# Ledger of designs, part 160: peptides against a protein of PDB entry 4XPM

Target 1, 160 residues: chain A of PDB entry 4XPM
Amino acid sequence: VMLHSKNVKGFLENTLKPYDLHSVDFKTSSLQSSMIITATNGGILSYATSNNDVPKNSINEINSVNNLKMMSLLIKDKWSEDENDTEEQHSNSCYPVEIDSFKTKIYTYEMEDLHTCVAQIPNSDLLLLFIAEGSFPYGLLVIKIERAMRELTDLFGYKL
Target 2, 67 residues: chain B of PDB entry 4XPM
Amino acid sequence: DIKGTIAFDTHGNVIESTGVGSQRIEDIGDLSKVTLDAEGFAQVQGDSLLVHLYKRNDITLAVYTSA

## One batch from the design tools (peptide; made by RFdiffusion4, then SolubleMPNN)

Design b2_p24_8_s3
Fold by OpenDDE base, seed 3:
Structure b2_p24_8_s3 (fold): chain B 160 residues (1-160), chain C 67 residues (1-67), chain A 24 residues (1-24)
Amino acid sequence: as target 1 above (160 residues)
Amino acid sequence: as target 2 above (67 residues)
Amino acid sequence: ADLLDAILDEINSADYTPPGPLTY
């Protein structure tokens, strides 16, 4: 079984879209990045980034390839640590969830001024990772990744 | 006359905020401890504002009004 | 409340359906 690269990329691009509520006057920015990475080494299998109206040339630009690679590795390491830490799994930064009888956990991590969340695709060697601006509320970010994860049933149980 | 809102989850993390609610994120700590009725409703007077609490599906909505 | 239901409906209306199968 192999990943369908184009369809995975298309899915990640779909997750970038912001929330724009009308019941209350509230809207978010788009996600800066959305990625599927390996749980083993933090390698990027697929990614999508939001387009910037003004090109960024900063060495610390979140949409740069180098920065994405660094973020992926850092978050994978933190995730690995937390998966082996019972106390961290009971913190406000960890959300145990169940999707169609498959269990996983959503973790939120502050990376500088960015809001990130990551979740293992159930029973797989893959992680789904969202990176957002600091203005994107963590509670909503968690809901977003949970809803997105429900569309990844093809990847449940995927092994490298 | 809604002055603002805060929606938050069971972990105390914000889902959305508007109006005066955006300036009262610190209220979540106290609001999360309020006992709701069977319909998931409560009213709490914080200061000069009245807070209407609604909970459903692990999401709590706080609506701030002047009365 | 009606407002909370409305918020929930909007949040739950997000569509992340992939363009096709994710594996082959």
Scores: peptide ipSAE 0.758, ipTM 0.959, DockQ to the pose 0.919
Fold by OpenDDE base, seed 4:
Parts: sequence; C-alpha cells; structure tokens
Structure b2_p24_8_s3 (fold): chain B 160 residues (1-160), chain C 67 residues (1-67), chain A 24 residues (1-24)
Amino acid sequence: as target 1 above (160 residues)
Amino acid sequence: as target 2 above (67 residues)
Amino acid sequence: ADLLDAILDEINSADYTPPGPLTY
C-alpha cells in the first residue's frame, strides 16, 4: 500500500482554511502549516503551508522547509516522551479521543509563539500535525484536528 | 444585548471568544466550577455583567449581558 | 441554548474531505 501523494497534499491544503463563524462574530487565521509526519523519527511525508508565494527552490523556501523539519522533529520527540508519561497523558494538554472505535490522543504544544497540536493517526506510524498562530485558540484547534482526523480513515493502520 | 461570549471545553481551553469575553478569559476558572441545572443552564452575576452559562456535549458557552 | 447549538453546527460543518483516495 502506497500513499497517494497528491491527494494527501490536497487534504492537508484543505485543513489550512480558517474558521469564520457567523452565529458569533469570531474568525481565525488560516493554519500556518499542516503536516503528516512519521511517528518513528518525525520525518515529513507531506505538508502544506499558508505561504504560497515563495518561489520554488528559493532560499526562502529552503529555510521554510528546514524550519518545518525542525519543528516536526521537536514535536515528535515531545509526543514520544508524553506517550510514555502517565502524568502528561492526564494533563489538560492531552485529549483522548475515539473515532469509530479507534482510540488516539490529541496533544497541544506551545512552540515559541505558535500554537500546535498533534495526533497519531489511529493504529498507524503517522502523526497529523497542525501549526497555527498564537491567536488560534487551543480548544478550537483540538476540535479542528479531531474533525480532520475523521477524514483519514484510509490511513488508519498504515505502517511504514 | 450580548456584550461578549466565551466558549470553552472541559480542559478550560478556549474554543471562541468575542467582545468583552475576549478580555475575560481568566473567568473560565471560576465559570468551570459553576453547577448547571438539568438543562445545562446557569446564571452568574459578575461585576457589572450577567453571565449566562450553557453546556452541551462537554462544551460550555458563557454569554455576557448587561442584564 | 440556541446560540451554542448554532456555534456547534458551524464548527461541525467544516468539510475536510480529501480530493480522492489517500492510498492506492
């Protein structure tokens, strides 16, 4: 079984869209980045960013990708530590969830001035990672990644 | 007559905030301790604002009004 | 509780359906 790289990329791009509520006057920014990374070593399998004006192979693009690689590795390491820490799993930064009888956890992490959340795709070697501006509320970020995760059933149980 | 809102989850994390609610995020600590009735409703009189609390599906909405 | 329901409906209406199968 192989990943359909184009469709995975398309999915991640779709997750970037902001919330714009009308029942109350509330809106968010777009996600800064959305990624699928490996749970084993934090390697990026696919990513999307809200900055689409950077020329391909430019110095700015390289720097941006390198930054994403660094963040993904750091978050993967923190996630791995927390998965082996009972106290961290019971903190308010951990959300146990169940999707169609599959269990996973959503973790929120502050990275500099950015708000991030990460979740293991159920029974897989993959993590879904959202990076947002600090103005994006954590509670809504958790809801967003949970809703997005429900669309990744093709990847449930995916092994590298 | 809504002056603002705060929606938050059971972990005390914000889902949305508007108006005066955006300036009163610290209220979540106290609001989370309020006992709701069978319909998931409560009212709490604050400093100068009345807070209407609604809870559904583990999400709490605080609506701030003048009365 | 109408407002809370409206907020929840809006949040839950977000569509993240992939453009096609994620594997082949």
Scores: peptide ipSAE 0.758, ipTM 0.959, DockQ to the pose 0.916
Fold by OpenDDE base, seed 5:
Structure b2_p24_8_s3 (fold): chain B 160 residues (1-160), chain C 67 residues (1-67), chain A 24 residues (1-24)
Amino acid sequence: as target 1 above (160 residues)
Amino acid sequence: as target 2 above (67 residues)
Amino acid sequence: ADLLDAILDEINSADYTPPGPLTY
């Protein structure tokens, strides 16, 4: 079983879209980035970014990708530590969730001025990672990734 | 007349905020301790504003109005 | 709690359905 690269990329691009509420006068920015990474090494398997104003193959694009790699690795490491720490799993930064009888956890992490959240795709070697601006509230970010995770049933149990 | 809103989850994290609510995120700590009635409703008098609390499905909405 | 319900409905209306199967 292999990942369908184009469809995974398409899914991640869909998750970038912002919220624009009308019941109350509230809207968010788009996510800066959305990624599927390996839980083992933090390697990026697929990613999407909202900042597409950078020319392809430019130094700026390379720097942007390198930045994503660094953030991915750092978040993976923090996630790994928390998964082995009972105290951290009971903090306000951890949301236990259940999707169709499969259990996973959503973690929120502050990365400099960015708001991030990460969750292991149930029973898999994969993590879903959202990176947003600091103005994107954590409670809504958690809801967003939970809703997105429900669409990833094809990846439940996926092993590298 | 609504002056602002804050919606937050059981972890105290913001879901949305508008108006004066955006400047009163620190109120979540106290608002989360308020006992709601059987219908998930309460009113709390703040400094100069009245706060209407509504809770459903582990999400709390605070609506700020004039007292 | 009409306003809260409206907010929740808007948030839950977001659709992240993939364009097709994620594996092959």
Scores: peptide ipSAE 0.759, ipTM 0.959, DockQ to the pose 0.927
Fold by OpenDDE base, seed 2:
Structure b2_p24_8_s3 (fold): chain B 160 residues (1-160), chain C 67 residues (1-67), chain A 24 residues (1-24)
Amino acid sequence: as target 1 above (160 residues)
Amino acid sequence: as target 2 above (67 residues)
Amino acid sequence: ADLLDAILDEINSADYTPPGPLTY
């Protein structure tokens, strides 16, 4: 079984869209980045970014991609540690969730001035990772990744 | 006549905030401890604002009004 | 209660459906 790279990329791009509520006057920025990474090494399998203003093959683009690689690795490490730490799993930064009888956990991590959240795709070797600006509230970010995760049933149980 | 809102989850993390609610995120600690009635509703008198609390599906909404 | 329901409806209306199958 192989990943459909274009469709995965398309999914991640869809997750970038902000919330713009009308019942109350509240809106967020777009996600800075959305990624699917390996739980084992933090390697990026697919990613999308809202910062498309950077010219391709520029030094700034290279730095941006390298930064994403670093972020993914760091978050994978944090996630891995927390998955082996019962105390961290009971903190307010961990949200146990169940999607159609499949259990997973959503973790929130502050990375410099960015708000991030990560969740293991149920029974898989993959993590879904959202990176947002600090203005994006964690409660909503958690809801966002949970809703997005529900669309990843094709990847439930995916093994590398 | 809403002056602001705060919606937050069971972990005390913000889902949304508007108006005066955006400046009262620290209220979540106290608001989360308020006992709601069978309909998931409560009213709490604050410093100068009345807070209407609604809870549904593990999400609490605080609506700030003058009265 | 009506406002909370409205907020929830808006949040839950977000559509992240992939453009197609994610594996082949």
Scores: peptide ipSAE 0.759, ipTM 0.960, DockQ to the pose 0.931

Design b2_p24_8_s4
Fold by OpenDDE base, seed 4:
Structure b2_p24_8_s4 (fold): chain B 160 residues (1-160), chain C 67 residues (1-67), chain A 24 residues (1-24)
Amino acid sequence: as target 1 above (160 residues)
Amino acid sequence: as target 2 above (67 residues)
Amino acid sequence: MELLDKILEEINSADYTPPGPLTF
């Protein structure tokens, strides 16, 4: 089984879109970044960012990619630690969820001024990672990643 | 006459906030402890505002009004 | 309760369907 890189990228780009509620006067910014990374070493398999105006192969692009690599590794490490910590799995930062009888957990992490959440794609070696501005509320961020995860059934059980 | 809203989950994390609700996120701690009736409704008097609480699907909405 | 229902409906209306199969 091989990843369809273009469609994975397209999915991640779709997740960037903000919420704009009309029932109440509330809207969010777009996600800063959306990524699928490996649970083993935090390597980025695919990513999307809200700002794609950076010229390719430029120093600025290198810096942005390196920043994503740094964040993905840090979050993977925190996730890995929490997956091995019973207390952390019962904290308010952990949301156990079930999708089509498959169980996974959503974790929220404060990364300096950014709000992040990460979840293991059920039974897979992959993590879905959202990075948002600090103004993006955690409760909504959790809902967002859960809804997005429901669309990743092709990746359930995916092994590296 | 709605002055603001706060929606939050069972973990006490904000889902959305508007108006005066955006300035009263700290109220979630107390609001989360309020017992709702069988229809998932309650009213709580808070300073100069009345808070109407609604709960459905593990999401609580607090609506702030003057009366 | 109507307002909460509307909020939930809006949140759940988000569509993240991939442009095609994620594997081949």
Scores: peptide ipSAE 0.755, ipTM 0.958, DockQ to the pose 0.928
Fold by OpenDDE base, seed 2:
Structure b2_p24_8_s4 (fold): chain B 160 residues (1-160), chain C 67 residues (1-67), chain A 24 residues (1-24)
Amino acid sequence: as target 1 above (160 residues)
Amino acid sequence: as target 2 above (67 residues)
Amino acid sequence: MELLDKILEEINSADYTPPGPLTF
């Protein structure tokens, strides 16, 4: 089984969209980045970013991608540690969830001034990772990634 | 007249905040301890504001009003 | 309660459906 690169990319781009509530005067920024990474090494399989103003193949773009690589690796490492730590799994930064009888966990991590959220795609070697500005509230970020995860049934059980 | 809102989850993390609610995120600690009725509703007196609490599907909404 | 329901509806209305199958 192979990943459909274009459709995965398209999905990630769709997750970037902000919330703009009308019932109350509240709106968020777009996600800074959305990624699918490997749970083993934190390698980026696919990513989308809201900052598309940087010329392609420029030094700035390369630096941006390198930054994403670093962040994904760091978050994967933290995730791996927490998956082996009972106390961390019971903290307010961990949300056990069940999607169609498949269990997974959503973790929130502060990375400098950014709010991040990561979850293992059920029974897979893949993680879904959201990176947002600090103004994006964690509670809503968790809801966002949970809803997004429900659309990834094709990737449930995906092994590298 | 609504002065602001805070919506938060069972972990005490914010889902949304508006108006005076954005300045009272620290209230979540106390608001999370309030006992709600069978309809998931409660009222709590704050400073000069009245807080209306609503809970549904593990999400709590606090609505701040003058009365 | 009506306001909360509206908020929930708005949040849950977000559509993240992929443009097609994610694997082949």
Scores: peptide ipSAE 0.756, ipTM 0.958, DockQ to the pose 0.929
Fold by OpenDDE base, seed 3:
Structure b2_p24_8_s4 (fold): chain B 160 residues (1-160), chain C 67 residues (1-67), chain A 24 residues (1-24)
Amino acid sequence: as target 1 above (160 residues)
Amino acid sequence: as target 2 above (67 residues)
Amino acid sequence: MELLDKILEEINSADYTPPGPLTF
């Protein structure tokens, strides 16, 4: 089974869109990045980034390809550790979820000034990873990745 | 007369915040311990503000009002 | 309760449907 690179990329781009609630005066920024990475090595299979017209001179620029690679590896490593740690799985940073009878976990990780969340696509060798600004609340970020995960049924059970 | 809101999940993580709620995120710890009625509602006097609590689908909304 | 219902509806209205099949 092969991945449809263009459709995967298109999906990730769609996840970048912000929340803009009208019932209350609340809105978020767009996600900085959205990625599908391998659970085995943290390699990036596909990614999307939001274009920001605000210039940044930091080496920690989220749009940097090298920075994305580094973050994906770090998050994969942390995820791997937590998957083997009972205490971490019961922390406020871990959300067990079930989608169509498939079980997975959503983890939130603070990466410097950024808010991230990651989840294994059920029964697969793939992880879905969101990276957002620090102003993006974790509770909403978790909801976002859960909703996005529901659209990835084609990838449930995907093995490398 | 809503002064602000905080929505949070069962882990105590913020979903949204507005107005005075944005400055009272620390209230989540105490608000999460409040017992709600069968309709998922409670009222708590929080200092100078009244807090209206609503819960549905594992999301709690706190609405801050003057009275 | 009405306000919470509205918030929930807005959050759940987000659509992330892929442009097509993700595998072939």
Scores: peptide ipSAE 0.754, ipTM 0.958, DockQ to the pose 0.921
Fold by OpenDDE base, seed 5:
Structure b2_p24_8_s4 (fold): chain B 160 residues (1-160), chain C 67 residues (1-67), chain A 24 residues (1-24)
Amino acid sequence: as target 1 above (160 residues)
Amino acid sequence: as target 2 above (67 residues)
Amino acid sequence: MELLDKILEEINSADYTPPGPLTF
């Protein structure tokens, strides 16, 4: 089974969009980045970013990609540790969820001034990772990744 | 007249905040301990503001009003 | 409760449907 690169990229780009509530005067920024990474080594399979102003092949673009690689690896390592730690799985930073009878966990991690959220795609070797500004509330970020995960049924059970 | 709002989940994490609610995130700790009625409603008087609490689907909304 | 219902509706209305199949 192979990933459809364009459609995966398109999905991740769709997740970048902010919330703009009308019932109350509240809106968020766009996600800084959205990624699908491997649970085994934190390698990036696909990513989208809201910062598209950087010229292609520029030093700034390379630095941006390298930064994403670093963050993905760090978050993967922390996720792996937490998946083997019962106490961490019962902390306020872990949300057990069930999607179509498949169970997974959503973790929130502070990365410097950024708010991040990661979840294993059910029964797969893949993680979905959101990176947002510090102003993006964790509670809403968790809801966002849960809703997004529900659209990834094609990837449930995906093995590398 | 609504002065602000805070919506939060069962983990005490913010979902949204507006107005005076954005300045009272620390209230979540106490608000999460309030007993709600059968309809998921409660009122709590705090300093100069009245807090209206509503809960549905594991989300709690606090609405701050002057009275 | 109406305000909370509206908030929930707005949050749940977010559409993340992929542009097509994610695998082939």
Scores: peptide ipSAE 0.755, ipTM 0.958, DockQ to the pose 0.927

## One batch from the design tools (peptide; made by RFdiffusion4, then SolubleMPNN)

Design b2_p25_1_s1 (from b2_p25_1, 9 letters changed)
Fold by OpenDDE base, seed 1:
Structure b2_p25_1_s1 (fold): chain B 160 residues (1-160), chain C 67 residues (1-67), chain A 25 residues (1-25)
Amino acid sequence: as target 1 above (160 residues)
Amino acid sequence: as target 2 above (67 residues)
Amino acid sequence: DELSEELDKFIKEGLEAIEKRKKEQ
């Protein structure tokens, strides 16, 4: 029933892949990061980054992880605030969606020069978080995260 | 004759952009207000380009042409 | 991927439809 940690990691890694259209000359960069974090504390349960050439246990890896922790916490905090703000939930930065009769919301957040979006995995204590470069359009990012959530049905209803 | 494209959602956020469309993201605000016909089409004359609109399934495609 | 294919399909459909409308005008 529940996805193994390795499966989740692999799933997140796959979400990093860019899009390349053929009908028009349009392509995206890879996502910088893809994470599943706790809605309670913003703790990272699983993550993937586009730059996997960093040596393990190196200073660069530590800095990278710390940076992700910081971003995840900031985004979690803003998400928490918006979930308690009716006005924010009706802004163009909030996308109410329904997946298999479960309702959730997708939020887009500008983080410095990065484009991010976050969504609560339906009926769970988990958030799915995408971090992309500023060149990655928000509309596409939203569709991407919605599609990704539809593949995480095993995590629906997951409570900490 | 296509000079560029913009695809955007009902929130006014970009899905894709190409050519001159990539430099005309600010047009979405006005384009989103254009009344479409029963088939989901409209044409809007811009400053120097004609913008063709096609909307289906809550996604709007704007195509910039010289005529 | 699936999303890319769907987007390409939509864009292609739109481009063709727009071209058709242009010729009819």
Scores: peptide ipSAE 0.721, ipTM 0.950, DockQ to the pose 0.828
Fold by OpenDDE base, seed 5:
Structure b2_p25_1_s1 (fold): chain B 160 residues (1-160), chain C 67 residues (1-67), chain A 25 residues (1-25)
Amino acid sequence: as target 1 above (160 residues)
Amino acid sequence: as target 2 above (67 residues)
Amino acid sequence: DELSEELDKFIKEGLEAIEKRKKEQ
């Protein structure tokens, strides 16, 4: 069964869940947003947000969506630049990973007071993007997005 | 006697932090340079606290204790 | 979730291992 828009939306909503450890007193906030965007233009194909209290078609919702569009475009641009920059690919903000024999990279980007993480879905024109509060540690965010990508095999090789 | 913890990856990024560890993220730079023994352990004196290190599967756990 | 459980397992194992080493020293 192939993933469709509703399935992807549900998947992204599930990625918003916080972590709560029991071995030590550590817990995170929920992700602020989780998105699948195009690597070409940064267009949002699907998204989930933890802020669900905004009435539909309200000014606040429109502003929120516009903000997501802006962030996705900015992150896509930064990602595109880094994919063409050998030095950036060797920085501590870049994690080369291999999933089912496909190679990709995970990038961490600080966006104002937010912690973001982006990765190209293997062999695809799509990027997976997590946006979290500044309190969400980058190391955990990287592990989280890697695990998430492993669940998106249906999107591997997706071309626009 | 645990005062806090930090778990961090090979890039020096935090995975989790608790207690005094949350206030000592800057220690990762030095802790990442510590030579571990064959079993992945080390102890480092950090100002007033002792830091116990355990590394396995590319994750380092730092445990802060008073002694 | 699975990741939380794996992290908890690692941390728990580390804490126990460190405690064991501490007592042996």
Scores: peptide ipSAE 0.719, ipTM 0.949, DockQ to the pose 0.865
Fold by OpenDDE base, seed 4:
Structure b2_p25_1_s1 (fold): chain B 160 residues (1-160), chain C 67 residues (1-67), chain A 25 residues (1-25)
Amino acid sequence: as target 1 above (160 residues)
Amino acid sequence: as target 2 above (67 residues)
Amino acid sequence: DELSEELDKFIKEGLEAIEKRKKEQ
């Protein structure tokens, strides 16, 4: 099974789903957005957002998309800096992980009042990016993005 | 008797929190330094609450109780 | 979902284990 554009979009939409535990009274909000962006320029290749009540082609939709573009660029820039900074790679905001013998890193970044998490898809020019509200805990966000990357094996090694 | 919980990872980041645990995220710094026994358990007396620790697979669960 | 189930399982396991330790002490 190959990942096609529609499949990627649908996959990202599924990542938006919140968590609701039963062992304890804990639940999260949905992710605000989930994106695959380029590691080079921060360009958005695919995205999903929980704000689907905005009419298409409206000024509000344009503004929301532009906001995503801005955030993706900022996060890409920070990621790029950290990838060239040994100290940042050893901070509590960096999680080295291994998926199917491929090594990658997960970074958490505070963007104003939002909690974000970004990771390079193994051996690729692509980044997976989650944006959540400040109430979404970072530890859970990290686990979430790791699980998501394990389902994106078709994108491993993807080069622009 | 459970007043709250915190689950956190090896980086000290929260996975989940409930009850009084949600108001004591700052405790993670100290809780992460607690020496666990061979079975992965520990107890720490707080100001007014007892904290029970259970760690498995690099995740620590802290349970706050009155006694 | 799978992650929620795994987390619930872990938390439940921990709660039960802690309760068991309390009774044994």
Scores: peptide ipSAE 0.719, ipTM 0.949, DockQ to the pose 0.859
Fold by OpenDDE base, seed 3:
Order: sequence, then C-alpha cells, then structure tokens
Structure b2_p25_1_s1 (fold): chain B 160 residues (1-160), chain C 67 residues (1-67), chain A 25 residues (1-25)
Amino acid sequence: as target 1 above (160 residues)
Amino acid sequence: as target 2 above (67 residues)
Amino acid sequence: DELSEELDKFIKEGLEAIEKRKKEQ
C-alpha cells in the first residue's frame, strides 16, 4: 500500500524536528528541509520546510520552492554521478546500509554552507533528501535519515 | 571535570559535540586510530587535557577532562 | 524521541564507565 501524499507530507514534517540531549548539553536546529524526489529527474514529489510562515501563492513561496527545486536537482545529479563511480561509493561520504534485506546507500554532500544527506529509498525510483544547517553533524544526519527510511517501507520498490 | 565531548561514527563523522570537543573536531582523525583495550577504553594525553575514549557498537565517545 | 533517548543512554553509560575507570587507576 502506497503512502498517500498527505501522509507523506506529515511524515516529512515530523522529520524536521530537532534533537535535544539531556546527558550532555547538545541540541540541534530543525532540519531546513525534508523531501522525497525522483531519482530520474529530481522532481519533488513531497516536501516539508521549517519555515511555515510563507503565505501561499506568494512571491516568497515561489522563490522558496524554486530554491528547493534547484537544490534537489543539483543533489540528484551528484547522486547519479556517484552511483556510477565506484571510487565515490567507497569514500567516507558514502554509507552502504541494509534495510529489511534491501541494500541502499546514504550520501552526505556539502552544499555551500548547508549539510545535506540523500539516500535512495530501497529498490525505488525515489530519493529521500535532508537539508540542514552546517551546525548539524553529518554522523547524526546519517543516523536520522536511516531511521526515517526504515519508516517508509510502503515506498520500497516504488517505480514511476 | 568534563570540559567537553565528541561522539563520532566509524567514518569519522560527528554525532554530537560539546564544550571544548566542539572546537577539536580535527582530533577525530588521530583518536580513531587509537588502540582500545578489551573493554573499549583508552586514554590519550593531549596538550592540556586528557582524552578518555569509550567505544561501543561502532560509536566512539571522547571525553575531555583536566586530569 | 527514540534516537535522542538511545544517544543519551549511550553517552550516560560511557560517562559513568569512564568515571569508574578513572577511580580504579
């Protein structure tokens, strides 16, 4: 059963939440954005942003969405290149993982001053993409996206 | 007393950092090469701080102390 | 959430274990 767009949106919004530890004085910012995009064209199927104060159909919203479209396309292109480069797949920026017997990879990419993380939803034409501030540690970001993918089993094997 | 912490994964990427640890992320390169004992512990003397290492389940915790 | 709780547990256990080792040495 495929997740409905409304359910996916709510899921992505939930991934934006920051972490606040109590054992030590450590907390993160919220994710800037969380998206599901197509692996083929980088098209955005669903997204959530920490900035929810932008009016609908406003120029600011259009600019924000266009920015997300641009970033998603750029990251998709980098991902596509790395998927065809065995050397890049063995770098420290690539995490091979297995979820429910499905193999996938998590990539970390620095985009300007932002920390990003992208992973193909197992056996699908979809990518999960997190965009965070530079203060968000990559190791934590990787764990976060892995945990998120484990909750998207309904999208495993999804083909466009 | 604890002056800071760094937790990092097997790829050398940070999971969390606090205090002086946040300013010493570059130490991970050397800390990741330290041989741990059978219980997953080690101590490394730094410049003015002692670094205590604890590793379990592929996560390493580095704790910076005065002594 | 679950991840924060797991990380807190790990860090707490590590801190306590390190403190114990310091006292023994």
Scores: peptide ipSAE 0.720, ipTM 0.949, DockQ to the pose 0.848

